# Ledger of designs, part 23: peptides against a protein of PDB entry 5IXI

Target 1, 141 residues: chain A of PDB entry 5IXI
Amino acid sequence: TPLLDASSLEYLFAQGQYDLVKCLAPIRDPKTEQDGHDIENECLGMAVLAISHYAMMKKMQLPELPKDISYKRYIPETLNKSIRQRNLLTRMRINNVFKDFLKEFNNKTICDSSVSTHDLKVKYLATLETLTKHYGAEIFE

## One batch from the design tools (peptide; made by RFdiffusion4, then SolubleMPNN)

Design b1_p11_8_s2 (from b1_p11_8, 7 letters changed)
Fold by OpenDDE base, seed 1:
Order: sequence, then structure tokens, then C-alpha cells
Structure b1_p11_8_s2 (fold): chain B 141 residues (1-141), chain A 11 residues (1-11)
Amino acid sequence: as target 1 above (141 residues)
Amino acid sequence: SQLEKLFSQFK
């Protein structure tokens, strides 16, 4: 875990979210079909981290989270477009899995307070490094 | 490590 002061970590976390969604930090090319699935899961995980961080920063409780909360605004735009092109059943599956995962994760963050916003930022940036083509080099140098 | 366990739940 890199040693970053709070201000630097907050800045990098915000910038990382922006770069990931806007594809300024493009996700790495999949080596296999399974790798592509893993990359997608990592992106969805990034969405969970981002949403949970937002909720914690706003001191929101689980019931206050919108029922229609979605990964769409928190994943790479290219991936979002790809998912939108998939059939209804596939999209329903993704939505269901994501919602279940978000709920489970929020139990550990908002409810149990076992994870801090600091932990989320660190995990986000660490995952961003492995997920993207070149962004990690800039963060951890 | 707790986060890693949760990430594995994505399928």
C-alpha cells in the first residue's frame, strides 16, 4: 500500500474515477475470454467501491440508497455501451448480481463500519492499477 | 483482504 497523505489520496481517487469512466485510463485488453469476464467483474467492483464510498461520505444509510442505483455511471463508458447491447436476460443477470453484491458490500461498509473510506480509496486505486493499461505506473511511481 | 473476499463474489 503506497503512502499517500489524505489530500493526495482524495485527489487521486477522484481523478481515478473520472479517468476510468471517461476511458482516459483505458482498461487493459483481455488476454482470453475469461480474462474479459474478469475485467468486467473488476469494473463492476469498482462501481461498488465508488458507490459505497459516496454513501459513506454522505453518511447515508442503506435505506437511503436509491433502489435504482446502477453501475452505469461508475464503469468505463465503453463497457457500459457493451452491456447495453446485450440481451435482456443478460442485463437482468448483471443488474441482479450487482445489486446483490452492492447490498452485501454495504453491510460491511455502512452497516458494520468494518471498511473505511480510506480503505475504499486505496482498494480503488490499487485495482485501477491492475485494471488499466498504463495508469498504475503514474500512481505508484 | 476483506475487500478481496467480497470482490470474489462477482460472477
Scores: peptide ipSAE 0.034, ipTM 0.687, DockQ to the pose 0.145
Fold by OpenDDE base, seed 2:
Structure b1_p11_8_s2 (fold): chain B 141 residues (1-141), chain A 11 residues (1-11)
Amino acid sequence: as target 1 above (141 residues)
Amino acid sequence: SQLEKLFSQFK
């Protein structure tokens, strides 16, 4: 398959975010309970990528990110609903782990510029392909 | 890559 040009990549990245959140590209079915947890973690990772990309595009530093930054609007709506129904300790754990990872990740993106917005888009789409049921095929159709 | 290493830590 040919390499995507910058414009195509930008379009696919934007569309991919929309499709993931709106469940138009549904996440794959878990094979086990552990697989389900892995899928959720991947989704949270996708949120980190999306938020970091946003911050980089806005030329924001980590301290400039809103204090209430959250994964909520960057993960599948079905997963968000599921998380909201979990107990307090679980939600606190998810929130803390996410925020810690986001902070660490941004040190490698915004702060040291070792990761570009291009890299984030590529990683996002690559992960999206493995995370969802048939998105990989849809990209090339 | 460094990016993938960080990502794997989240799993």
Scores: peptide ipSAE 0.032, ipTM 0.685, DockQ to the pose 0.157
Fold by OpenDDE base, seed 4:
Structure b1_p11_8_s2 (fold): chain B 141 residues (1-141), chain A 11 residues (1-11)
Amino acid sequence: as target 1 above (141 residues)
Amino acid sequence: SQLEKLFSQFK
């Protein structure tokens, strides 16, 4: 794999977030119903990474994050629209899962300083490669 | 879980 300096990594991370959310780098087609669920979970994971990165860059603590923080601005717009069409109980479950992910990730990984913003960018881009149709190929060709 | 998988990537 190609080596990236800090500037290149920062650029690719920012561009990757934009492309994922705006569906310019569309997520791959699910092969099965289970695969679709896995893709959704990966998108939620991407949101956790993005929010945690933002919090670390702003030197924010967990209590400083909005209590209504959500995945909505950090997942593909098409998926966000799909989730909003689901019933209330399903949406509540997804919201709870996401909040649990974010809380646990920050408590057990971010707050103890075992993970850097650099690590988050690398993981984000690596996941983006597996999640999208062709964006990963553009980066890692 | 997916969360456990995410954590394991950083350990």
Scores: peptide ipSAE 0.037, ipTM 0.700, DockQ to the pose 0.571
Fold by OpenDDE base, seed 3:
Structure b1_p11_8_s2 (fold): chain B 141 residues (1-141), chain A 11 residues (1-11)
Amino acid sequence: as target 1 above (141 residues)
Amino acid sequence: SQLEKLFSQFK
C-alpha cells in the first residue's frame, strides 16, 4: 500500500474528526462497565488532541482559547447526549477532569514544543482506529 | 495497516 504523505494525513485527520463527532465512525460497544469508562476517557482524550491541534495551528496558548472551551464539540454526539443525562455532580466532575487533562497536556507537550501537529494527527487517527467499530478496517488497513 | 506502520515510528 502507498505511504501516507502530508496532504493525505491532513485530509484524513480532518475527515476523522468529522466522522467521530457525527458518529459516521461509531465508537465500539463496551464489553464491560470498565470498558465503557475507558471508551469515554479515550473520547475525552480525542477532544484534547483536537483542541491542542487547533491551538497549535493558530499559534495560540490555552489561556487564549475561549473560556467556555469544552469537550462537547469534539466527542461523539451520542456520548455527549449520554453525558448530558447524568446528574449535576457527575457532569461537574467530567468537566473538571477534562479541563485538568487539557491543561496538563498543554503544560507538558504544547508549551514545550515536544509534540508537533504531525504527531497529534498520527495519535488522533491511531486512537480513532482502535476506538471505532470498523473505521480502521475500512481506511487504515 | 498503513497507520500501524506510521505510528510505529513514534514508539
Scores: peptide ipSAE 0.027, ipTM 0.652, DockQ to the pose 0.065

Design b1_p11_8_s3 (from b1_p11_8, 8 letters changed)
Fold by OpenDDE base, seed 3:
Parts: structure tokens; C-alpha cells; sequence
Structure b1_p11_8_s3 (fold): chain B 141 residues (1-141), chain A 11 residues (1-11)
């Protein structure tokens, strides 16, 4: 793990979430159609990490989370806008993909305590570095 | 893979 004190890591994690959603840390440009799909899935993964971290901090189980919990608040606003413009079947598919992803992550990671809140922060920031164009170089180089 | 990175425990 990177050598960061707990307070610094907490700050960077919070700032990273804000930067991703507000597109202050813009996501990388897709090189192919498949790369575009991968980028979107990585963004959904970022939402899974953020929500899982929240749940762990609040000591909540997934069924206890709000019924309308969604990826929408946790992905880049540009991507959110793009998704909202897609047809109903596509949006339904994305919703299902996200829900399945969240459940899988919870079952295979959160429930067995294989990942701590500290690990989630590190995973989030590390993924943010690879997902975005230039973010995080000073942290992980 | 992305999933591998996401699900693995950090060392």
C-alpha cells in the first residue's frame, strides 16, 4: 500500500470522489468501442467501491441501503448524461449490470471482510488513476 | 483484469 497517513488518505478519497463525478478528473478517451465499454464498466465499478465504502462505514448491509440507490450519483456527470439519453432497454441493462456488480462485490469481498475501508480507499484512488487522463500521478508514481 | 484488481485483497 502507498505510504499515506490515515487523515491524508481520507481526504484524498473524498476529493477523488468529487473530482470523478464533477469531471475535474476527466476519464480517459476510448481507443475502441470495446474500450468504451470497459471505461463505462470501470465507472460502474467506482460507484460500487464508493457505495460499499459508505455501507461499511455505516455498518450497513446491502439490503439496508436505500431502495433507490444507484450509480447515478457516483459516476462522471458526463457519462450519467450520456446514459440518460440511451433507450429504455439499454438503461435497464445498465441498471441490472450495476446491481449485479454491487451484489457480487458485496458477496465476494465485503461480507468476508477481505477488504477493509482502508483497502477500498486505496482501490478507489488506484482505479481513479488508471481511469482518468492525468489524475493521481503524484500519488502512485 | 479489472475484476481481478477490484476483488483482490491488497498486500
Amino acid sequence: as target 1 above (141 residues)
Amino acid sequence: SFKEKLFSRFK
Scores: peptide ipSAE 0.333, ipTM 0.869, DockQ to the pose 0.365
Fold by OpenDDE base, seed 5:
Structure b1_p11_8_s3 (fold): chain B 141 residues (1-141), chain A 11 residues (1-11)
Amino acid sequence: as target 1 above (141 residues)
Amino acid sequence: SFKEKLFSRFK
């Protein structure tokens, strides 16, 4: 459980998103090619968390979200630029992975009311600590 | 797995 009050958690969640996207909290270096894929999937997962939080705050269901909703504004800018340089098939694959990921998360957690906005903030920050090189604080009990 | 961690709730 987090040791922070609601307002502090809200602040850190917003700051964490900014730090990840702007690469102020740089993602860890991959040790293997597979680790590189895992890191990218974790980044896509961070986008899923952020978008799900947004949807819940706006009281919107997944089908009500814009059809062109994308991971692009929710992942590190360096990764976004890297993906843009990849071939069409790779970019299509990434888009499919993300959309499937978002749908799966929504169906198995949000729709079942097993996750609250509070949980999403905690999960986001906890994942951010393991995904990035130097980001971390003893926020959780 | 990573997905399992995302799908779990914190106590």
Scores: peptide ipSAE 0.332, ipTM 0.869, DockQ to the pose 0.361
Fold by OpenDDE base, seed 2:
Structure b1_p11_8_s3 (fold): chain B 141 residues (1-141), chain A 11 residues (1-11)
Amino acid sequence: as target 1 above (141 residues)
Amino acid sequence: SFKEKLFSRFK
């Protein structure tokens, strides 16, 4: 984005990840039950972006990532705690949804070099703005 | 959709 130089973008991306996970940038309140599900899926999407960025920075392909790679470290701690309390089948579903999402994202964006680390940072911050309560709106103003 | 937003390219 023309509003941010590379160093600023790197800083804000790192800060945004921390703020999301630590709930310093709290996720928006769900308006409906379906909105709650959408919010959770958006959080999983944030994990996909973060992990994809990590993989790209390490020049690793998806199959080369640790087998225990998970959304757990990349979503709000409150959501992670909530998910851990859900039954096995629900947790399995969430894990499968995430892994499928990660694979799909990798195949359709990273593999053909259509997405750079810069793009991922921008997407992450832009999504963070809509996912959280009034966070970072000035970044894109 | 949310996925569409993530898969969209920035030009």
Scores: peptide ipSAE 0.336, ipTM 0.868, DockQ to the pose 0.442
Fold by OpenDDE base, seed 4:
Structure b1_p11_8_s3 (fold): chain B 141 residues (1-141), chain A 11 residues (1-11)
Amino acid sequence: as target 1 above (141 residues)
Amino acid sequence: SFKEKLFSRFK
C-alpha cells in the first residue's frame, strides 16, 4: 500500500495476528445467525492467510506442513474454545471447510505465484479491520 | 463474496 512501508506493514501484521488470537481486537458482534456464520468463516479465512504467509516465508508447500495443521492457533481463542465444545459432526464440517478453503486458496494464488507475502499482509489487515469491532481505524485513515 | 475478496488482486 502507499500508506505503509514494509517495516510498518510487517509490524502491524504481526501485532494484528496476536491481537486477533488473544481477543485484544475482539471480533464484531453478529447481527444475525447468518452473520455469525459469516464471522466464523472470516476467522477461518484469517487462518488461511496466516498459514499461507507462514508457508511462503518458510518456502514450503502446504502439503509439506504438518498434517495436523489447523485453524486452531490462528483464530480468536474464544472462538476456538466455542468450536471445541461443538459436536463431532459440526467440528468435522468446520475442519473440512477450512481444509478446502486452504487448498482452494493455495491452488488459485500461492501455486500460481500470483500473491506475495506483502499481498497477504495487506489482505490480512484489511480483513481484520472489517472483522473486528474497532481495530484498523488508525491503520487505514 | 468473502472468498472473492481474498482471491482478488490488489491494484
Scores: peptide ipSAE 0.333, ipTM 0.867, DockQ to the pose 0.435

Design b1_p11_8_s4 (from b1_p11_8, 7 letters changed)
Fold by OpenDDE base, seed 4:
Structure b1_p11_8_s4 (fold): chain B 141 residues (1-141), chain A 11 residues (1-11)
Amino acid sequence: as target 1 above (141 residues)
Amino acid sequence: SQKEKWFSQFK
């Protein structure tokens, strides 16, 4: 795969977040119902990466973040709208899964510092490539 | 590939 310097990586990470949330890099079409669930889970993972990166850059522990922190601003707007239309039990499940995921990943990033902000950017962009229809193909192929 | 390596690290 092509090598990315720090400046290029920073730019692509910022642009990638914007493109994902604004649906400028649209999510790939699910092939099955299970594939759809996998796509949503990957989107939640992207939110975890983005939040963890933010927290690390601000040198904040997870409990120091707003109590109402959520995935809503870090996932595609179309998916966010879809989730909002689901019933309360489903939304509660999604919230719980996300919070558990965030706490678990916090042990590797903010608390443990075994994962760097650089690592998070690479993982984010790599996942973005697999999650979207055509975005990032020139970067990782 | 680099992509596969990073995926494995977080799986």
Scores: peptide ipSAE 0.032, ipTM 0.700, DockQ to the pose 0.107
Fold by OpenDDE base, seed 2:
Structure b1_p11_8_s4 (fold): chain B 141 residues (1-141), chain A 11 residues (1-11)
Amino acid sequence: as target 1 above (141 residues)
Amino acid sequence: SQKEKWFSQFK
């Protein structure tokens, strides 16, 4: 893993978000059904990181976040489409899990200064490497 | 759990 300066890290974080959502950095194919669920959970985690980073940059507290905040624009478009096709109970479960995850994580980011935006960007890019087929090799080669 | 794995990254 090469040492990234602040400007490079900022650029790669922004580009990584774009590439993940637009499927320019496609996520890896699941090996099993459980692996598929793990991939989806990691994508939801990526959304939590991205939103938390945004909130921190904008100096927003949890109650100040939009009421309709969702993972939808922070996960791969293909996954978003897949989720929208699932039954109501499944979608409700995903929404509840995500909102709970976001709330708990933001207690450590927005409410607790122990986690920095730098930490979030590093975690995001590191996870992106594990999720995608070939994108990580380009960043950390 | 998924959350615990993610949280442990920042401990």
Scores: peptide ipSAE 0.065, ipTM 0.728, DockQ to the pose 0.537; fails the geometry check
Fold by OpenDDE base, seed 3:
Structure b1_p11_8_s4 (fold): chain B 141 residues (1-141), chain A 11 residues (1-11)
Amino acid sequence: as target 1 above (141 residues)
Amino acid sequence: SQKEKWFSQFK
């Protein structure tokens, strides 16, 4: 695994977010129903990382974020379209799960440890490599 | 759990 300097990491993190959302780095095909659920959860986790990074960069506490904060702009567009087609109760559950995850991540990880924006970028890119079909081979192999 | 995996990464 090559060592990246700060400027390279910043660039790759920004590009990785764009590639995930725009499906330029498509997520892998699920092997089972449970695998599909795991993939969706990982995508929600990616949204948590992206939002947390944004908040830290802006020196903003999570309660100061907009009340309507959502995963919708931070997950693959294909997954977002799929979720929008599900019934109301399912969408409500997903929203609740995400909000709970975001709060828990902030309280038990960011606020309780010395997590830096650098750490979040590394975690984001590493997860992106495992989530997608072919992304990251040049960086993480 | 899935959350445990994510949290342990930063501890």
Scores: peptide ipSAE 0.057, ipTM 0.722, DockQ to the pose 0.625
Fold by OpenDDE base, seed 1:
Structure b1_p11_8_s4 (fold): chain B 141 residues (1-141), chain A 11 residues (1-11)
Amino acid sequence: as target 1 above (141 residues)
Amino acid sequence: SQKEKWFSQFK
């Protein structure tokens, strides 16, 4: 976003992550069951972006990340609580899907493309606006 | 798919 300088973007990205996880920017109410599923998938995507950004900032490859890395600390706490209440098979599926997503994202975008941390922050904030209630209006208006 | 949507933005 040309309207935001680098320092402002960095601040907004950090604050946005905090707001999402701590539910200070609560995710929007699902309109349908499928919408709820889409929201959860977008949250998992947000986790992929956050982790990838972290890895890039630390100049780390995915194999260098902790083996127990998970979406848990990168999604809304309410969603994390909800997922923990689901059955084992469902949780296993979510974990596997997320890990595959993270791996594929890393291979196809982080490693093989010119994606920058700037691009990730922009995508994160843009998605945050669509995911949450009344958030980001002052940024994108 | 959701993955494709996210990936396509960075292609």
Scores: peptide ipSAE 0.061, ipTM 0.722, DockQ to the pose 0.630

## One batch from the design tools (peptide; made by RFdiffusion4, then SolubleMPNN)

Design b1_p12_1_s1 (from b1_p12_1, 5 letters changed)
Fold by OpenDDE base, seed 2:
Structure b1_p12_1_s1 (fold): chain B 141 residues (1-141), chain A 12 residues (1-12)
Amino acid sequence: as target 1 above (141 residues)
Amino acid sequence: EVLTFKPFSFSF
């Protein structure tokens, strides 16, 4: 990955979130059913990174996070629509797994501070590059 | 079906 200054990294991170959610940077097409699950997991992981970064920037502890925090605003709109069309049990499972993972991950970012906001931004952008079709080719070359 | 999220699988 190329070396980015702080201001450029902050800008690209913010823009990357917008591009992913609004599908301006469309996610890659799944090659198999398992690949589709992997893509969904990566998207949900991106939501965890984004939410954790937000919490760290606001200096919010885990109990202080809104209880209604969800992945819905942090994943591609197309995927969000797809999940909403699934049966109740599937949606409940996704919600529960996400909340559990977010709680565990926040222990490393907010509570223990073992991961910095810089690390989260870099990981987000790196994952975004591999997850989307043609995003950031000019930046990551 | 098992859902696993690994957003931080790589170290920086």
Scores: peptide ipSAE 0.053, ipTM 0.725, DockQ to the pose 0.312
Fold by OpenDDE base, seed 5:
Formats: structure tokens, C-alpha cells, sequence
Structure b1_p12_1_s1 (fold): chain B 141 residues (1-141), chain A 12 residues (1-12)
């Protein structure tokens, strides 16, 4: 990952979230069905990073966040549509796993370590590079 | 099946 000043990193992080959700930076093509599942999990992980960053910026703990906090606003719109097409049990499973993981991430990583908003932004952008089609090639060269 | 999120697999 490149060294960026604080303002540049903040800009790229915000732009990266926008590009991912709006599919302006489309996710890579899956090579197999399992690869497709891995890509979906990466997107959900990106949502965890984004929500955690939001919580830290607002100086809020997870219990203070709305109970209906969801990944829906933090993943590609195409993926969100795909998930809505799945059966109820599958959607419930995804939702439960996501909520549990978000809590685990906060407790075991954010609270137990010195993870900062800076770290989350770097992690997000680094993951975004590998997840999407040639995104940020000039920046991460 | 246990779902895992890849970004968490790497340290900060």
C-alpha cells in the first residue's frame, strides 16, 4: 500500500466506497461458483470495515448503532439485488452471520487492538484493489 | 457452512 497524506486517504476511501456500491468499480468476474461465494464474502467484509469506520468516526459503540444496521448500503447494488432474490432461510443466515461478525470484529479487533480509522481506510482500499477490475492500478503501482 | 469474510483474514 502506498503512503498517502490524511486528506488524500480520506478522499480515496470515500470515493472507493461510492465506486463499489454504485458498481463504477465493478467486482471481478468469478472463476467458479466457490469464487463467487468468496467475492460475496469479501463484499460483506468491506461492509464491516465501512460500518466500523463510521462508528469510530461518530464515536459510537455497536450497541448504540441502530438495530437494523445492514450491509445493504455498503455492498455493490448488483449484489444486493442478488441477495434479495434468494430464499428466506438464506437471507436470514447471511443477516445473522453478518451481525455476529460485525460484533466479533468490533470486540476482538477494534476494541482489543490499536486499530484506527486510518487502518480501516488502508485495509478497505487494499481489499478494493483485489476485489474489483483493475481499480486503483495507478495508485497501488 | 460457516461464512468467513476475507478482509478479516489479514492483519492490520
Amino acid sequence: as target 1 above (141 residues)
Amino acid sequence: EVLTFKPFSFSF
Scores: peptide ipSAE 0.051, ipTM 0.721, DockQ to the pose 0.311
Fold by OpenDDE base, seed 3:
Structure b1_p12_1_s1 (fold): chain B 141 residues (1-141), chain A 12 residues (1-12)
Amino acid sequence: as target 1 above (141 residues)
Amino acid sequence: EVLTFKPFSFSF
């Protein structure tokens, strides 16, 4: 595992977010229906990491974030389009589950543990490697 | 060392 300095990690984290959302680093193909569900969960988890990192950088508590905070700008555009095509009740359930998980993550992981923004960036990039088809080959060897 | 995070899971 390569040793990254703080400035390099900051750059890679920012670029990784862009690559995931814009599908420049496309997510892997699901092998089964359950695998597809797992991939969606991981993508939504990536949104939790990104939002939590943002909140920590701004020294904000998650309840202080705008009420319209959502995963929409933090997940692959292809997945966002897929979710938007689902029926209203399903979309409402996804939104509610996401918000509940985000709150739980903040309370039980960010607030109750010594998790730093550095840890979030490392976790984000590591997950990005496993989630995408070929990302990180030049970085994580 | 880096902290180990639990797997992400959402109940749809």
Scores: peptide ipSAE 0.047, ipTM 0.690, DockQ to the pose 0.088
Fold by OpenDDE base, seed 1:
Formats: C-alpha cells, structure tokens, sequence
Structure b1_p12_1_s1 (fold): chain B 141 residues (1-141), chain A 12 residues (1-12)
C-alpha cells in the first residue's frame, strides 16, 4: 500500500496493462478448476476497469465507444486465445455478460458514483498483483 | 487503500 505520486501511478498503470495483455506479467497458475474460473473472471474485470478508465479519460460515454468494443484487447493474449477456442454459444454468453456488466459498471460505479480514474488505476494494479505470478512484489507489500 | 468494488461479479 505504498503512496505513489500521480506520475508514478500513471506509469505503472499503463505498464501494467501492457504487461498483462502481452503476458509479460503472466497470470498465476490456477490451483483448482474454480480458481481458474475466478482468474478468468478477474481478467474480464480488468478489461472493464481498463475500458472504463479509457472512457473516462476521453470523456466518453460507453455508448459512444466503438460498437465492436470488447474485452479481447484488454485481457491476456493467452486467455483471449483460450476463449476463441470455446464454442459459439459460450463465446456469445461471455460477450453478452461482459457487455451487460460493462454497462452496469459504468452506470452504477462510474456515472452514479464518485469513482475517479485514480481509483480505477489503484484497483487495477492491486488486482494485477493478485492475478499475476510475481508482479508487484517490489511495490505492494 | 484499495477500492472494494468487485472487478467482475459475473460468472460463466
């Protein structure tokens, strides 16, 4: 829980997104099947945080984002590949649930609450620490 | 401190 200045936090957030997506900070190995499911859900949550942060920074409402907005660019590439291998119905379900959650998150957390971009960055990095194998060891204690 | 809201509350 170190106190980071705004510039450092911005840098770490940007780098963290890159590291997660490019698997430079690989997600941790699941201990159980349910753990694997939890990891995937958290990754999708990370996508929500990243997209919402982007929207806030651009002062855009989610409906104004490209219609093809998806989690695909915001999750680990390995997970994206895994999801693409699943059957159509499963992929459709994931897409629909994600979009619904993104809308819900935006309405109830971003628009109706006082959540700032700073808060999103902190939450993202904190979650990143729990998701990845060794990330943040020197930052978070 | 870190916000406690869930990043993703849905499951498949």
Amino acid sequence: as target 1 above (141 residues)
Amino acid sequence: EVLTFKPFSFSF
Scores: peptide ipSAE 0.049, ipTM 0.695, DockQ to the pose 0.136

Design b1_p12_1_s2 (from b1_p12_1, 6 letters changed)
Fold by OpenDDE base, seed 5:
Structure b1_p12_1_s2 (fold): chain B 141 residues (1-141), chain A 12 residues (1-12)
Amino acid sequence: as target 1 above (141 residues)
Amino acid sequence: MVMTFNKFSFSF
């Protein structure tokens, strides 16, 4: 766990989300087709972290979130474009799996207060480092 | 606590 003051952590978390979505911090190159799928899953997982953080900051529970809440604004734009090009069944599967995991995550970690906003930010940034091409290596070294 | 999203895992 990086030792950062609260303000620095908040800044880095916001900047990290921006950099990931705008592809300013590009995701690492996949070594295999399966690795590519794993990278996509990691991005979707990070979207869960970001959405959960948003919900906690707004003091909203999952049922209060908009029904159309989506990963689309929380993943790299290039990945979002790629997903839109896939067939309907694939897109439906991704959406269903994401929604189910988001629900499960919130029920098991957020609702029981076992995970704080601090934990979400730390986990997000740590994952971002491994997912991208050496993003923030000096911060977590 | 460990939660898994396919092959992606969260540990807290």
Scores: peptide ipSAE 0.046, ipTM 0.740, DockQ to the pose 0.182
Fold by OpenDDE base, seed 1:
Structure b1_p12_1_s2 (fold): chain B 141 residues (1-141), chain A 12 residues (1-12)
Amino acid sequence: as target 1 above (141 residues)
Amino acid sequence: MVMTFNKFSFSF
């Protein structure tokens, strides 16, 4: 766990988001069905982190975010395609749960300033390492 | 240093 300077962390965070969404850092293969579910949950969590970071950087509160804010732009494209193939009810549930979680996350961590943008980036990259195939091994070993 | 947050969990 080397100490990264702020500029390096910012770069890695930005690159990591791009790599995750574009599947340049492909998600690891699930070992079990439950593992697959956990991976999807973590990806959705990554979206929460990314959106929250964006909101903080823009000094915006959740109600000020676009009404159509969604995880879609912040998760791997392959996962997004997979979700779109699920039935309407499931997709609605995912969307509702995501929005509720995003709200709760922001209320409990962002609004009270208990979590900084630095913390979000660190958490994001750490999660990215666990989600993807051998990503960041040279950084986080 | 890596900080630990609650595990993400979505129920659908």
Scores: peptide ipSAE 0.037, ipTM 0.680, DockQ to the pose 0.090
Fold by OpenDDE base, seed 3:
Structure b1_p12_1_s2 (fold): chain B 141 residues (1-141), chain A 12 residues (1-12)
Amino acid sequence: as target 1 above (141 residues)
Amino acid sequence: MVMTFNKFSFSF
């Protein structure tokens, strides 16, 4: 595992978010239907990490986040388009499950100060490497 | 500190 200074980690984290959302770092192809579901879960998890990092940097509690906070701007655009094509009830379920998970994650990891912004960035980049086809080979090998 | 996390899972 490469040792990164704080400034380099901050830069890579910001760039990684951009690359994931804009599909410059395309997610890997699913091998099965279940694998596809797992990929979606990981992408939504990435959104949780990004939002939690944002909240911590702004010193905001999760209930203080805007009511319209969602995964939409924190997941790959291709996945967002796919979700938008699903029926209303499915989209509502995804939204509710995401919000519940975000709340649970914040309560169990962020509120008790067990996870730092550094940990979130490291986890984000590590997940990005495994989620995408060949991202970070030059960084994490 | 280095931490490991399980895969995220959402109940769809």
Scores: peptide ipSAE 0.037, ipTM 0.695, DockQ to the pose 0.088
Fold by OpenDDE base, seed 4:
Parts: C-alpha cells; structure tokens; sequence
Structure b1_p12_1_s2 (fold): chain B 141 residues (1-141), chain A 12 residues (1-12)
C-alpha cells in the first residue's frame, strides 16, 4: 500500500468526498441485485466515516451533532434521490439502522479514541476506490 | 499505525 503524506491524504479525502457526492466519480454499476445492495451499504458506510471524521475534527460527540444529522449530504446525490423515492417504511428502516450504526461507530472513534482521523481518511479513500470505476487506481493499486 | 475496517452492512 502506497504511503501518502498528511497533506496529500487530506486533499484526496476532501476531493473524494466532493467527487462522490456530486457524482463526478460515479459509483460502479451493480452486477446483481445483491451487488446493488452492497454498493448502497458501502455508500452509507462512507457517510458514517465522513460524519465521524467531521465530529472528531470539531471535537464533538454524536449527541452534540445536529439532531437531524443524516447520510443525505454524504452519499451520492443519485443514491439520495433514489432513497427519497422509497416508501416510508423503507426510509425509516434505513434511517434507524444508519443512526444506530453511527452511534456505535462514534463510540469507537470518539469515545474510545481507538480510531484516528487519519484512519478514517484512509478507509474512506480505500472504499471510494472500490466503489467507483477505478477512482484513485494510481494510488491504491 | 494503519487501521483496517470491514465492509459496512446495512439491513434495509
């Protein structure tokens, strides 16, 4: 695995978030229905990483974040639109599962301090590479 | 230190 200096990692992390959300780095097409679910799961997971990173940078715990914090601004806009079109029960399920997972992850990153912001950025970029069409292949392959 | 994380899985 190539080594990135802190400044390069910070830049790539910021740019990667922007590219993913704005669909400038589009997520790969699912090969199967299950693959589609896996892609959505990874996108939601990346939202957890991004929010946790934000919280850590602001030295905030999850309860201090806005009560309406959600994945909406941290996933591809196309996926967000897709989720918004789903029925209420599905959206409620997604929201509840996401918030529960975010809380659990927040305990590991902020409360336990076992994960650094550096680790979050590395994981984010690594996931981004697998989620999109060879995004950052020059860095991670 | 490099931390590795498993794939995220949401059931929805």
Amino acid sequence: as target 1 above (141 residues)
Amino acid sequence: MVMTFNKFSFSF
Scores: peptide ipSAE 0.033, ipTM 0.683, DockQ to the pose 0.087

